# Designs tried in a protein design run: peptides against a protein of PDB entry 4U39. Part 79

Target 1, 302 residues: chain A of PDB entry 4U39
Amino acid sequence: SIKVIGVGGGGNNAVNRMIENEVQGVEYIAVNTDAQALNLSKAEVKMQIGAKLTRGLGAGANPEVGKKAAEESKEQIEEALKGADMVFVTAGMGGGTGTGAAPVIAQIAKDLGALTVGVVTRPFTFEGRKRQLQAAGGISAMKEAVDTLIVIPNDRILEIVDKNTPMLEAFREADNVLRQGVQGISDLIATPGLINLDFADVKTIMSNKGSALMGIGIATGENRAAEAAKKAISSPLLEAAIDGAQGVLMNITGGTNLSLYEVQEAADIVASASDQDVNMIFGSVINENLKDEIVVTVIATG

## One batch from the design tools (peptide; made by RFdiffusion4, then SolubleMPNN)

Design b2_p16_1_s1 (from b2_p16_1, 7 letters changed)
Fold by OpenDDE base, seed 5:
Structure b2_p16_1_s1 (fold): chain B 302 residues (1-302), chain A 16 residues (1-16)
Amino acid sequence: as target 1 above (302 residues)
Amino acid sequence: MIAYFAVATAKEILAL
């Protein structure tokens, strides 16, 4: 089974966004130290951590409280993650619960033998230096606790949105990019009617690879596949070129009119931007909600 | 519609 665990406020917002977008074939778990915030989760499984430590009042933006809360609730986390083949740990870094608890939860998943993928955000620069420093510590701890860590730099979202985009919409876009990172991988494994990738092939590309970069491209029109692929490999979310990656995972999502030619054209563009000997997994997904749009997600590992 | 997945090197993809 695939489990997605949202940790703290940002992780729970991302999980809510995944549920609202009907990301299929995954179980959702919401984890928080704040009982009131946790009640707003759409996840089927809701877990309050550190009930003795925090009394449900949250971590007070302190990562050490988030860490201790997850440690207090270790046995409950183990039982909730038991039998997972893959675990996505999603969080907004820089807060108390997400920053402190996500690495502990990731380590629990990894110790259970699940393929453990972190999908996390860096705070925006405007959230201040304290959040940025807390995020750096949390990301370092996540990198040790996961097989693959996708880090989304929120400041790069400001390069792809309008300058007049309200701060609340910029946070919603960060939640959407977290969704795209999880869905881009989970659809390759869990979507019914796909030629399932051998989960062993996904493990080969994602196991013990450390930090990964994600690019997203969206396009419409006659050259939509080529345009989406070009946008994905040149995405502002990519902090480096994909030519040095040890592995590339590509998801091509389109409507019912997605052609095999468009899939091939997009794959050729991403392959041409990669090392000749790099291992690529590519998959195509049909999403009936995508009318004439193609979405290409590229995840570069190593 | 059948979705296709392949595992290949970039070189193998470009050779198709």
Scores: peptide ipSAE 0.031, ipTM 0.663, DockQ to the pose 0.747
Fold by OpenDDE base, seed 2:
Structure b2_p16_1_s1 (fold): chain B 302 residues (1-302), chain A 16 residues (1-16)
Amino acid sequence: as target 1 above (302 residues)
Amino acid sequence: MIAYFAVATAKEILAL
């Protein structure tokens, strides 16, 4: 089974976005120290952590409170994650609950023998230096607790959105990028395909790989596959080129008109931008909600 | 929903 655990406000917003976009084949768990915020989750499983410590009033933007809250609730987290083959831990870094609790939850998932993938954001620079410093500490702790850690630099989202994009929409786009990171991997495993991936192959590429980079490309028109692939490998979300990666996960999502030729063309572009000896997993997904769009997601590990 | 998945090295993909 695949479980997605949203930790704190940002993680729970991302989980809500995943549920709204009907990301299939995953169980959703919402975790928070704030009981009021947790009640707004669309997740089937809702877990309040640190109820004794916080009394449901949240972590006060303190990562140490978030950490202690997860430690207090360890047994509940273990029971919720039990029997998962894969666990996605999603959070916005820089806050109290997400920054402090996500590494503890990730370690619990890993100790249960689940393939543990972190999908987290760095705060925008405008959120201030305190959040950036807290995020750096949380990311460091996540790196030690996960098999693979996808870090989304929110400042790079400002390069893919219009300059006039309201701050609230920039946060929604961060939630959407978190969704794409989880969905790009989960669809490769959970979606019945003509060619099914063995979960063992995903484990080989993602186990103990440390930090990962994510690129996204979206395009329409006659060259949409090639354009989407080129945008993915040159994505502003990539803090480095994918050519040094030991592993690549590629998801090509299109509408019912997605051709095998378009899948091949996109795969060839990503393969050509990768190391010759890179272990690549590629998948193609038909999403009936996509009309003429192709979405290419690339995750580079190692 | 139709998904195609393949596991290959980049070298193997480029050889198809």
Scores: peptide ipSAE 0.087, ipTM 0.711, DockQ to the pose 0.806
Fold by OpenDDE base, seed 4:
Structure b2_p16_1_s1 (fold): chain B 302 residues (1-302), chain A 16 residues (1-16)
Amino acid sequence: as target 1 above (302 residues)
Amino acid sequence: MIAYFAVATAKEILAL
């Protein structure tokens, strides 16, 4: 089974976005120290952590409170994650709950023997230096606690949105990028295909790989597959080129009109941008909610 | 929702 655990406000917003976009084949868990914020989650499983420590009033933007809240609730987290083959831990880094609790939750998932993938954001520069410093500490702790860590630099989202985009919409786009990171991997495993990936193959590419980079490309029109693939490998979200990666996960998602030719064309572009000896997992997904759009997600590991 | 997934090296993909 695949579990997605959203930790704190940013993680829970991302989980809500995943549910709203009908990401299939995963169980959603919302975790928070703020009971009022947790009530707004669309997740079936809602877990208040650190009830004794915080009394449901949140972590006060303190990562140490978030950490202690997860430690207080360890047994409850273990029970919620038990029997998962894969666990996605999603959070916005820089806050209290997400920054402090996400590494603890990730370690619990890893100790249970799940393939543990972190998908987290760095705060926007406008959120201030304190959040950046807290995020750096949380990201460091996540690297030790996960098999693979995808870090999304929120400032790079500003390169893909209009300059007049309201702050609230920039956060919604961060939630959407978190969704794409989780969905791009979960669809490879959870969606029945003509070629089923063995979970063992995903585990081989993602186990103990440390930091991963994610690129996303979206396109429409006659050359949409090639354009989406080119956008993915040159994505502002990529902090480096994928040519040095030891492993690549590629997801090509399109509507019911996605052709095998388009899948091949996109795969060839990503393969040509990668090392010849790279282990590549590629998959194509039909999403009926996509009309003329192709979405290419590339995750580079190693 | 239909998915098609394969495991291949980049070299194998480019050989298709």
Scores: peptide ipSAE 0.056, ipTM 0.696, DockQ to the pose 0.823
Fold by OpenDDE base, seed 3:
Parts: C-alpha cells; sequence; structure tokens
Structure b2_p16_1_s1 (fold): chain B 302 residues (1-302), chain A 16 residues (1-16)
C-alpha cells in the first residue's frame, strides 16, 4: 500500500489539496499537534501527536516541541504506517510540527521497511530568517531519515506566478507543487496502465538516493508535449540540470486526447537532457480534468 | 484512467 502522511499545517494543506484533486490509490494520514487545525483535515486518518506535551494547542513554532510530540506518539505512528510499501512524508519546513515531527515520522516509516519519500517545502524568504534556519535543520534531519528527499524552494514558485499574486495564493501554489510531487510518483505506481511499473523498479531508483530535484512543465496547443517537457527540464524548481542524475522519474499527464506520439516526443526530450546511462522510468496518465493541457513532471535522483 | 508506463534507459528511449 501507498500512504501519504501530511505533517503539521503545510503538510495537512497539501494532503487536503491531494484529496481535492482525487489522487487515487493512496491512503491519507493527517498528523498535527494542533487539534483544531487537525479537525479541518479531509484525511480519513487524523492523528493528534504529543497530546500530553501540547494539550492539542500546537507546537508554538518550535521544532523541538514537534520532535518530542512525534516521539511521544511513536507507537501510534508505527501502527498507522504498518504494512505500507511506500510512505510519502509531506511537510512545510520552518514551522514547529512539520519541521520537528516529519523527520521522526520518516525514520519510523524507514525502520518499518517502507520506501520513504520526503516531499517538503522551504519557506519563502519573506517568512523570515528564523523559519529559514529552522527549515535548514529540519531538511538536514529529513535527509538522514528518508530514501529520497524532494525539496521545493518556495521562492522559486514566485518565479512562475504573477508578481501581484497574493501571499495566500503563493501558499496555495506551494501546496499544489507538493501535490504534484506526490501525485507524479504515486500515479506511476497506483494507476492501472497498459504497462504496469514494477514497484521494484521505483524502489531501485528511489532507495537511498538522498536529495532529488523536481521540475514541472505545463503547456497547451499543437506542440504542447514538447513545450511541457522543455519547461519541466528547465523548471525554476530545479536547483541544477538533470544531466548528472543517476535516475529519472517522468510522468506525462494529459486529457483523453493525449497521443502516443506526444508521450514519445516528451520522453525523447527528457531522455536527451539526461545522462545516456540514466535509469529512466516514464509513465503517462490520462486525467479527464486536464482537457487540452499536458503536465510533465520530472524527478531526478542521485 | 489509462496509464502507460515503461522502464527504459535514456539510451533505449532515444533508440526507439
Amino acid sequence: as target 1 above (302 residues)
Amino acid sequence: MIAYFAVATAKEILAL
């Protein structure tokens, strides 16, 4: 089974966005130290951590409280994650609960033998230096606790949105990018296809790879597949080129009019930008909601 | 929902 665990406010918002976008074939778990915020989760499984420590009042933006809350609730986390083949741990780094609890939860998933993937955000620079420093510590702890860690730099989201985008919409876009990172991988495993991926192949590409980079491209029109692929490999979310990656996961999502030619054209562009000996997994998904849009997600590992 | 998946090296993809 595939489990997605949202940790703290940002992680729970991302999980809500995944549920709203009908991401299929995954089980959702919401974790928080704030009982009121947790009640707003759309996840089937809602877990309050650190109930004795925090009394459900949250972590007070302190990562050490988030860490201790997860440690207090270790047995509950273990039982919720038990039997998962893959665990996505999603969080907004820089806060109390997400920053402190996500590495502990990731380590629990890894110790249970699940393929453990972190999908986390760095805070925007405008959230202040304290959040950036807390996020850096949490990201360092996540790297040790996961098989693969995707880090989304929120400041790079500001390069792809309008300069007049309200702060609330910039956070919603961060939640959407977290959704795209999880869905881009989960759809490759959980969606029945004409060619099923072996979970063993995904495990080979993602196990003990450390940091991964994610690029996203969206396009419409006659050359939409090529344009989406080019945007994905040159995405502002990529902190480096993908040419040195040991593994690449590519998802091509389109409407019912997505052609095999478009899938091949997009795959050829990503392959041409990659090392010749790269292990590439590519998948195509039909999403009726995309109509004329193609979305290419590229995850580079190693 | 129809998905198409393949596992290939970049070299194998470019050879198709």
Scores: peptide ipSAE 0.047, ipTM 0.682, DockQ to the pose 0.797

Design b2_p16_1_s2 (from b2_p16_1, 9 letters changed)
Fold by OpenDDE base, seed 5:
Structure b2_p16_1_s2 (fold): chain B 302 residues (1-302), chain A 16 residues (1-16)
Amino acid sequence: as target 1 above (302 residues)
Amino acid sequence: MILFFAVATAKELLSL
């Protein structure tokens, strides 16, 4: 089974966004130290961690409280994760619960033998230096605790949104990018497409690869596959070029009119931008809601 | 270990 664990406020918002967008084939778990915030989760499984430590009042923006809360609740986390083949751990880094608890939860998932993928955000620069420093510590701890870690730099979201985009919409976009990162992988395993991947192929690319970056391209029209692929390999969220990646996971999602030719064209573009010795796996997904759109998600590892 | 992320335009991302 595939489990998605939202950890703290940002992780729970991302899980809510995944549920609202009907991400299929995954089980959702919301984890928080704040009982009131946790009650707002749409996840089927809701877990309050550190009930003795925090009394449900949250981590007070302290990662050490988030860490200790997850450690207190280790057995409950183990039980909730038991039998997962894959675990996504999603969190907004820089806070108390997400930053502190997500690495502990990820380590528990990994110790249970699940393919453990972190999908986390760096805070916006405007959230202040304290959050950035806390996020850096949490990301470092996540890197050691996961098989693959996708880090979304929220400041790069500001490069793609309108200058007048409200701060609340920028946070919603960060939650949406977290959704796209989880969905871009989970759909390859859980959703039938033109080309299905097995879980063993995904496991080969993602196991013990550590930090990975994600690319997303969307396009419409006659050259939509090529345009979406080009956007996915050149995007502002790419902190580097994919040419040095040892592994690439590619998802090509389209409507019912997605052709095998478009899948191949997009795959050839991504392959041509990668190392010649890259282990690239790609899958395709049919999503009737995309109509004439193609979405290319690229995850580069290594 | 290098992170790589790509996004569409804001309009395209907000449409998903």
Scores: peptide ipSAE 0.007, ipTM 0.362, DockQ to the pose 0.033; fails the geometry check
Fold by OpenDDE base, seed 4:
Structure b2_p16_1_s2 (fold): chain B 302 residues (1-302), chain A 16 residues (1-16)
Amino acid sequence: as target 1 above (302 residues)
Amino acid sequence: MILFFAVATAKELLSL
């Protein structure tokens, strides 16, 4: 089974966005130290952590409180994660709960033998230096606790949105990028298709790889496959080119009109931008909600 | 629905 755990406010918002977009074949778990915020989760499983420590009043933007809250609730986290083959841990780094609890939850998932993937955000620069420093410590702890860590730099989202975008919409776009990172991998495994990924192949590419880079491209029109692939490999979310990666996961998602030719064209573009000896996994997914859009997600590992 | 999935090296993909 695949489990997605949203940790703290940002992780819970990402999980809500995943549920709203009908990401299938995954179990959703919302984790928070704030009981009021947790009640707003759309997840079926809601877990309050650190109830004795925090009394449901949250972590006060302190990562050490988030860490201790997850440690207090270790047995409950183990029970909720039991029998997962894969665990996504999603969080906004720089806060109290997400930054402190996500590494503890990830380590619990890994110790249970699940393929553990972190999908986390760095805070926007406007959230201030304190959040950036807290996020850096949390990202370092996540890197040790996961098999693969995808880090989304929120400042790069400001390069793909209009300058007049309200702060609330910039956070919604961060939640959407977190969704795309989880969905881009989960759809390869959980969505029934003509050829499913062997979970063993995903496990081979993602196990103990450390940091991964994610690129996303979206396009419409006659050249949509080629445009989406080119946008993915040149995505502002990529902190480096994919040509040095040891492994590449590629997801090509389209509507019911997605052609085999478009899939091949997109795959050829990503392959041509990669090293010749790279292990590439590619999948094609039909999502009826995309209509005329193609979404290419590239995850570079190694 | 997954329409197509393969595991290949980039070299194998470019040879198709």
Scores: peptide ipSAE 0.008, ipTM 0.477, DockQ to the pose 0.836
Fold by OpenDDE base, seed 3:
Structure b2_p16_1_s2 (fold): chain B 302 residues (1-302), chain A 16 residues (1-16)
Amino acid sequence: as target 1 above (302 residues)
Amino acid sequence: MILFFAVATAKELLSL
């Protein structure tokens, strides 16, 4: 089974966005120290952590409170994650609960023998130096606790949105990018397509790889597959070139009109941009909500 | 290990 655990405010918002976009084949868990915020979750499983420590009043933007809250609730977290083959731990880094609790939850998932993938955001520069420093500590702790850690640099989201984009919309885009990070992997396993991957292939690429980052390209029209693939390998969220990756996961998602030719064309572009010795796996997914759109997701590992 | 995340345009992201 695949479980997605959203940790703290940003993680819970990302989980809500996943549920709203009907991400299939996954179980959703919302974790928070704030009981009022947790009640707004759309997740089936809602877990208040650190109830004795925080009294449901949240972590006060302190990662040490988030950490201790997860430690207090260890047995509850273990029971909620038990029997998962794969666990996605999603959080916004720089806060109290997400930064402190996500590494503890990730370690619990890994100790249970699940393939543990972190999908986390770095805060925007405008959130201030304190959040950036807290996020750096949380990301370091996540890297030790997961098999693969996808880090989304929120400042790079500002390169692809309009300069007049309201702050609230910039956070919604960060939540949507977290959604795409989870969905791009989970769909390869859980969603029917032209080419499905087995869980063993995904496990081979993602186990003990450390950091990861993920390319997404979207396009429409006659050359949509090639354009989506080119966007996926050249996107602003790519901090270098994929040619240095030891492993590549590729997802090609389209509507019911997605062809094997389009899948091959996109795969050839990503392969040509990768190292010749790269362990590349690719899947194709049919999403009936996509009309003329193709979405190419590339996750580089190693 | 430099890893990459590509995002679609905001319009493309919001259309999903």
Scores: peptide ipSAE 0.007, ipTM 0.356, DockQ to the pose 0.033; fails the geometry check
Fold by OpenDDE base, seed 2:
Structure b2_p16_1_s2 (fold): chain B 302 residues (1-302), chain A 16 residues (1-16)
Amino acid sequence: as target 1 above (302 residues)
Amino acid sequence: MILFFAVATAKELLSL
């Protein structure tokens, strides 16, 4: 089974966005130290952590409180994650609960033998230096606790949005990028497509790889596959080029008109931009909600 | 190696 665990406010917002976009084949768990915020989760499983420590009042933006809250609730987390083959741990880094609890939850998932993937955000620069420093510590702890860690630099979202985009929409976009990071992988396993990957293929690319890059490209029209692939490998959210990655996971999602030729064309572009010795796996997904759009998701590891 | 996340334009992301 695939489980997605949203940790703290940002992780729970991302999980809500995944549920709203009908991401299939995954079980959703919402974790928070704030009981009121947790009640707003759309997840089937809602877990309050650190109930004795925090009394449901949250972590006070302190990562050490978030950590201790997850440690207090270890047995509940173990029970909720038990029997998962894959666990996504999603969080907004820089806060109390997400930053402190996500590494503990990730370690629990890994110790249970699940393929553990972190999908986390760095805070925007405008959220202030304290959040950035807390996020750096939490990301370092996540890296040690996961098989693969996807880090979304929220400041790069500002490069892809209009300059007039309201701050609230920039946060919704960060939640949407977290969604795409989870969905781009989970759909390859859980959603039927033209080319499905098995879980063993995904496990080979993602096990003990440390930090990961993701690329996303979207295009329409006659050259949509090639354009989407080029956008994915050149995406502003790539803080580095995918050249020198030891592994690449590629998802090509299209409507019912997605052709095998378009899948191959997109795969060839991504392969050509990767290292010659790259272990690349690719899958294709049919999303009936996509009309003429192709979405290429690239996850580079190693 | 620290690997990072890439996304299309936010306009493209919001269309999904």
Scores: peptide ipSAE 0.009, ipTM 0.375, DockQ to the pose 0.033; fails the geometry check

Design b2_p16_1_s3 (from b2_p16_1, 9 letters changed)
Fold by OpenDDE base, seed 1:
Structure b2_p16_1_s3 (fold): chain B 302 residues (1-302), chain A 16 residues (1-16)
Amino acid sequence: as target 1 above (302 residues)
Amino acid sequence: MILFRAVATAKELLAL
């Protein structure tokens, strides 16, 4: 089974966005120290952590409180994650609960033998230096606790949105990018396809790979596959080129009109931008909601 | 619905 665990406010907003976009074949768990915020989760499983420590009042933007809250609730986290083959841990780094609890939860998932993937954001520069420093500590702790850690630099989201985009919409786009990172991988595994990936192949590419980068490209029109692939490999979210990656995961999602030619064209562009001997997992997904759009998601590992 | 999934090297993909 695949479990997605949203940790703290940002992680739970991302999980809500995943549920709203009907990401299939995954179980959702919301974790928070704030009981009021947790009640707003759309997840089926809602877990309040550190109830004794925090009394449901949250972590006060202190990562050490978030850490201790997850440690207090270890047995409940273990039971919720038990039997998962894969666990996505999603959080906004820089806060109290997400920054402190996400590494503890990730370690619990890894100790249970799940393939553990972190999908986390760095805070925007406007959130202030304190959040950025807390996020750096949380990301460092996540690297040790996961098999693969996708880090989304929120400041790079400002390069893909309109300059007049309200601050609240920039946070919604961060939630959407977190969704795309989880969905880009989970769709490759969770949905029955004409060709089954062995979960062992996913483990080979994602196990003990450390940091990963994600690129996203969206296009429409006659050259939409090529344009989406080119946008993905040149995405502002990629802090480095994909040619140095040891592994690449590629998801090509289109509407019911997605052709085999378009899939091949997109795959060739990503392969041509990658090392010749890179281990690549690629998949094509039909999403009836995309109509004329193609979405290419590239995740570079190693 | 997934159309297909594959594991390949970049070189193998370019050879298709």
Scores: peptide ipSAE 0.129, ipTM 0.778, DockQ to the pose 0.867
Fold by OpenDDE base, seed 5:
Structure b2_p16_1_s3 (fold): chain B 302 residues (1-302), chain A 16 residues (1-16)
Amino acid sequence: as target 1 above (302 residues)
Amino acid sequence: MILFRAVATAKELLAL
């Protein structure tokens, strides 16, 4: 089974966004130290951690409280993650609960033998130096606890949105980028296709790969496949080019009118931007909600 | 619905 665990406020907002977008074939778990915030989760499984430590009042933006809260609730986390083949751990780094608890939860998933993937955000620069420093510590701890860690630099979201975009919409876009990172991988595994991937192939590309980068491209019109692929490989979310990656995962999602030619054209563009000997997993997904849009998601590992 | 999935090298994909 595939489980997605949202940790703290940012992780729970991302999980809510995944549920609202009907990301299929995954089980959702919401984790928080704040009982009131946790009650607003759309996840079927809601877990309050550190109930003795925090009394449900949250971590006070302290990562050490988030860490100790997850440690207090270890057995409950183990039972919730039991039998997962894959675990996505999603969080906004820089806060108390997400930054402190996400590495502990990731380590629990890994110790249970699940393929453990972190999908996390760095805070915006405007959230201040304290959040950036806390996020750096949390990201370092996540790297040790996961097989693959996708880090989304929120400041790069400001390059893909309008300059007049309200702060609340920039946070919603960060939640959407977290969704796209989880969905881009989970769709490749959990959705039945004409050609099925072995979960062993995904483990080969994602196990012990460390940091990963994600690019996203969206386009419409006659050249939409080529345009979406070019946008994905040149995405501002990519802190480096994909040509140095040891592995590439690509997802080509379109409406019911997605052609085999469009899938091939997008795959050829991503392959041409990659090392010749790179291990690439690619999949094509039909999403009836996309109509005339094509979405290309690229994840570079290693 | 997934149309197809494949594992290939970038070189193998460019040869299709």
Scores: peptide ipSAE 0.068, ipTM 0.731, DockQ to the pose 0.849
Fold by OpenDDE base, seed 2:
Structure b2_p16_1_s3 (fold): chain B 302 residues (1-302), chain A 16 residues (1-16)
Amino acid sequence: as target 1 above (302 residues)
Amino acid sequence: MILFRAVATAKELLAL
């Protein structure tokens, strides 16, 4: 089974966005120290952590409170994650709960023998230096606790949105990028297809790989596959080029009009931008909600 | 629905 665990406010917003976008084949778990915020989750499983420590009033933007809250609730987290083959841990780093609890939850998932993937955001620079410093500590702790850690630099989202985009929409786009990171991988595993991947192949590419980068490209029109692939490999979300990656996961999602030629063209572009000996997993997905759009997601590991 | 899934090296993909 695949479980997605949203940790703290940002992680729970991302999980809500995943549920709203009908991401299939995964179980959703919402974790928070704030009981009121947790009640707003759309997840089937809702877990309040650190109830004794915080009394449901949240972590006060303190990562040490978030950590201790997850440690207090270890047995509940273990029971909720039990029997998962794969666990996605999603959080907005820089806060109290997400920054402190996500590494503890990730370690619990890893100790249970699940393939553990972190999908986290760095805060925007405008959220202030304290959040950036807290996020750096939380990301370092996540790196040790996961098999693969996808880090989304929120400041790079400002390069893919309009300059006039309101701050609230920039946060919604961060939630959407977290969704795309989880969905880009989960669809390759959980969604039935004409050809199925072995979960062993996913484990080979994602196990003990450390930090990963994600690129996203979206395009329409006659050259949409090539344009989407080029945008993905040159995505502002990539802090480095995909050359030098030990593994690449590629998802090509289109509408019912997605052709095999378009899939091949997009795959060739990503493969040509990768090292010759890189291990690639690629998949093509039909999403009936996509009209003329192709979405290419690239995750570079190692 | 997944249309296609494969595991390959970049070199193997470019050879298809």
Scores: peptide ipSAE 0.102, ipTM 0.752, DockQ to the pose 0.867
Fold by OpenDDE base, seed 3:
Structure b2_p16_1_s3 (fold): chain B 302 residues (1-302), chain A 16 residues (1-16)
Amino acid sequence: as target 1 above (302 residues)
Amino acid sequence: MILFRAVATAKELLAL
């Protein structure tokens, strides 16, 4: 089974966005130290952590409180994650609960033998130096606790949105990029297809790979497949070129009009930008909601 | 619905 665990406010917002976008074949768990915020989760499983420590009042933007809250609730986290083959741990880094609890939860998932993937955001620079420093500590702890860690630099989201984008919309886009990172992988595994991937192949590409980078490309029109692929490999979210990656996961998602030619064209562009001997997992997904859009998601591991 | 999935090297994909 695949479980997605949203940790703290940003992680819970991302999980809500996944549920709203009908991401299939995954179980959702919302974790928070704030009981009021947790009640707004759409997840089937809602877990309040550190109830004795915090009294449901949250972590006060302190990662050490988030850490201790997860440690207090270890047995409850273990029971909720038990029997998962794969666990996605999603969080906004720089806060209290997400930064402190996500590494503890990830370690619990890994110790249970799940393939553990972190999908986390770095805070925007405007959130201040304290959040950036807290996020750096949380990301370091996540790297030790996961098999693969996708880090989304929120400042790079500002390069793909309008300069007049309201702060609230920039946070919603960060939640959407977290959704795209989880969905780009989970669709390749959990969605029924004409060709099934062996979960062993996913483990080979994602186990003990450390940091991973994600690129996203969206396009419409006659050359939409090529344009989406080119945007994905040159995405501002990629802090490095994909040619140094040991593994690549590619998801090509389109509407019911997605052609085999478009899938081949997109795959060739990503393959040509990759190392010749790179292990690539690719999948094509039909999403009826995309109409004329093609979305290419590339995850570079290693 | 997934149309297809594959595991390949970049070289194998370019040879298709």
Scores: peptide ipSAE 0.129, ipTM 0.777, DockQ to the pose 0.870

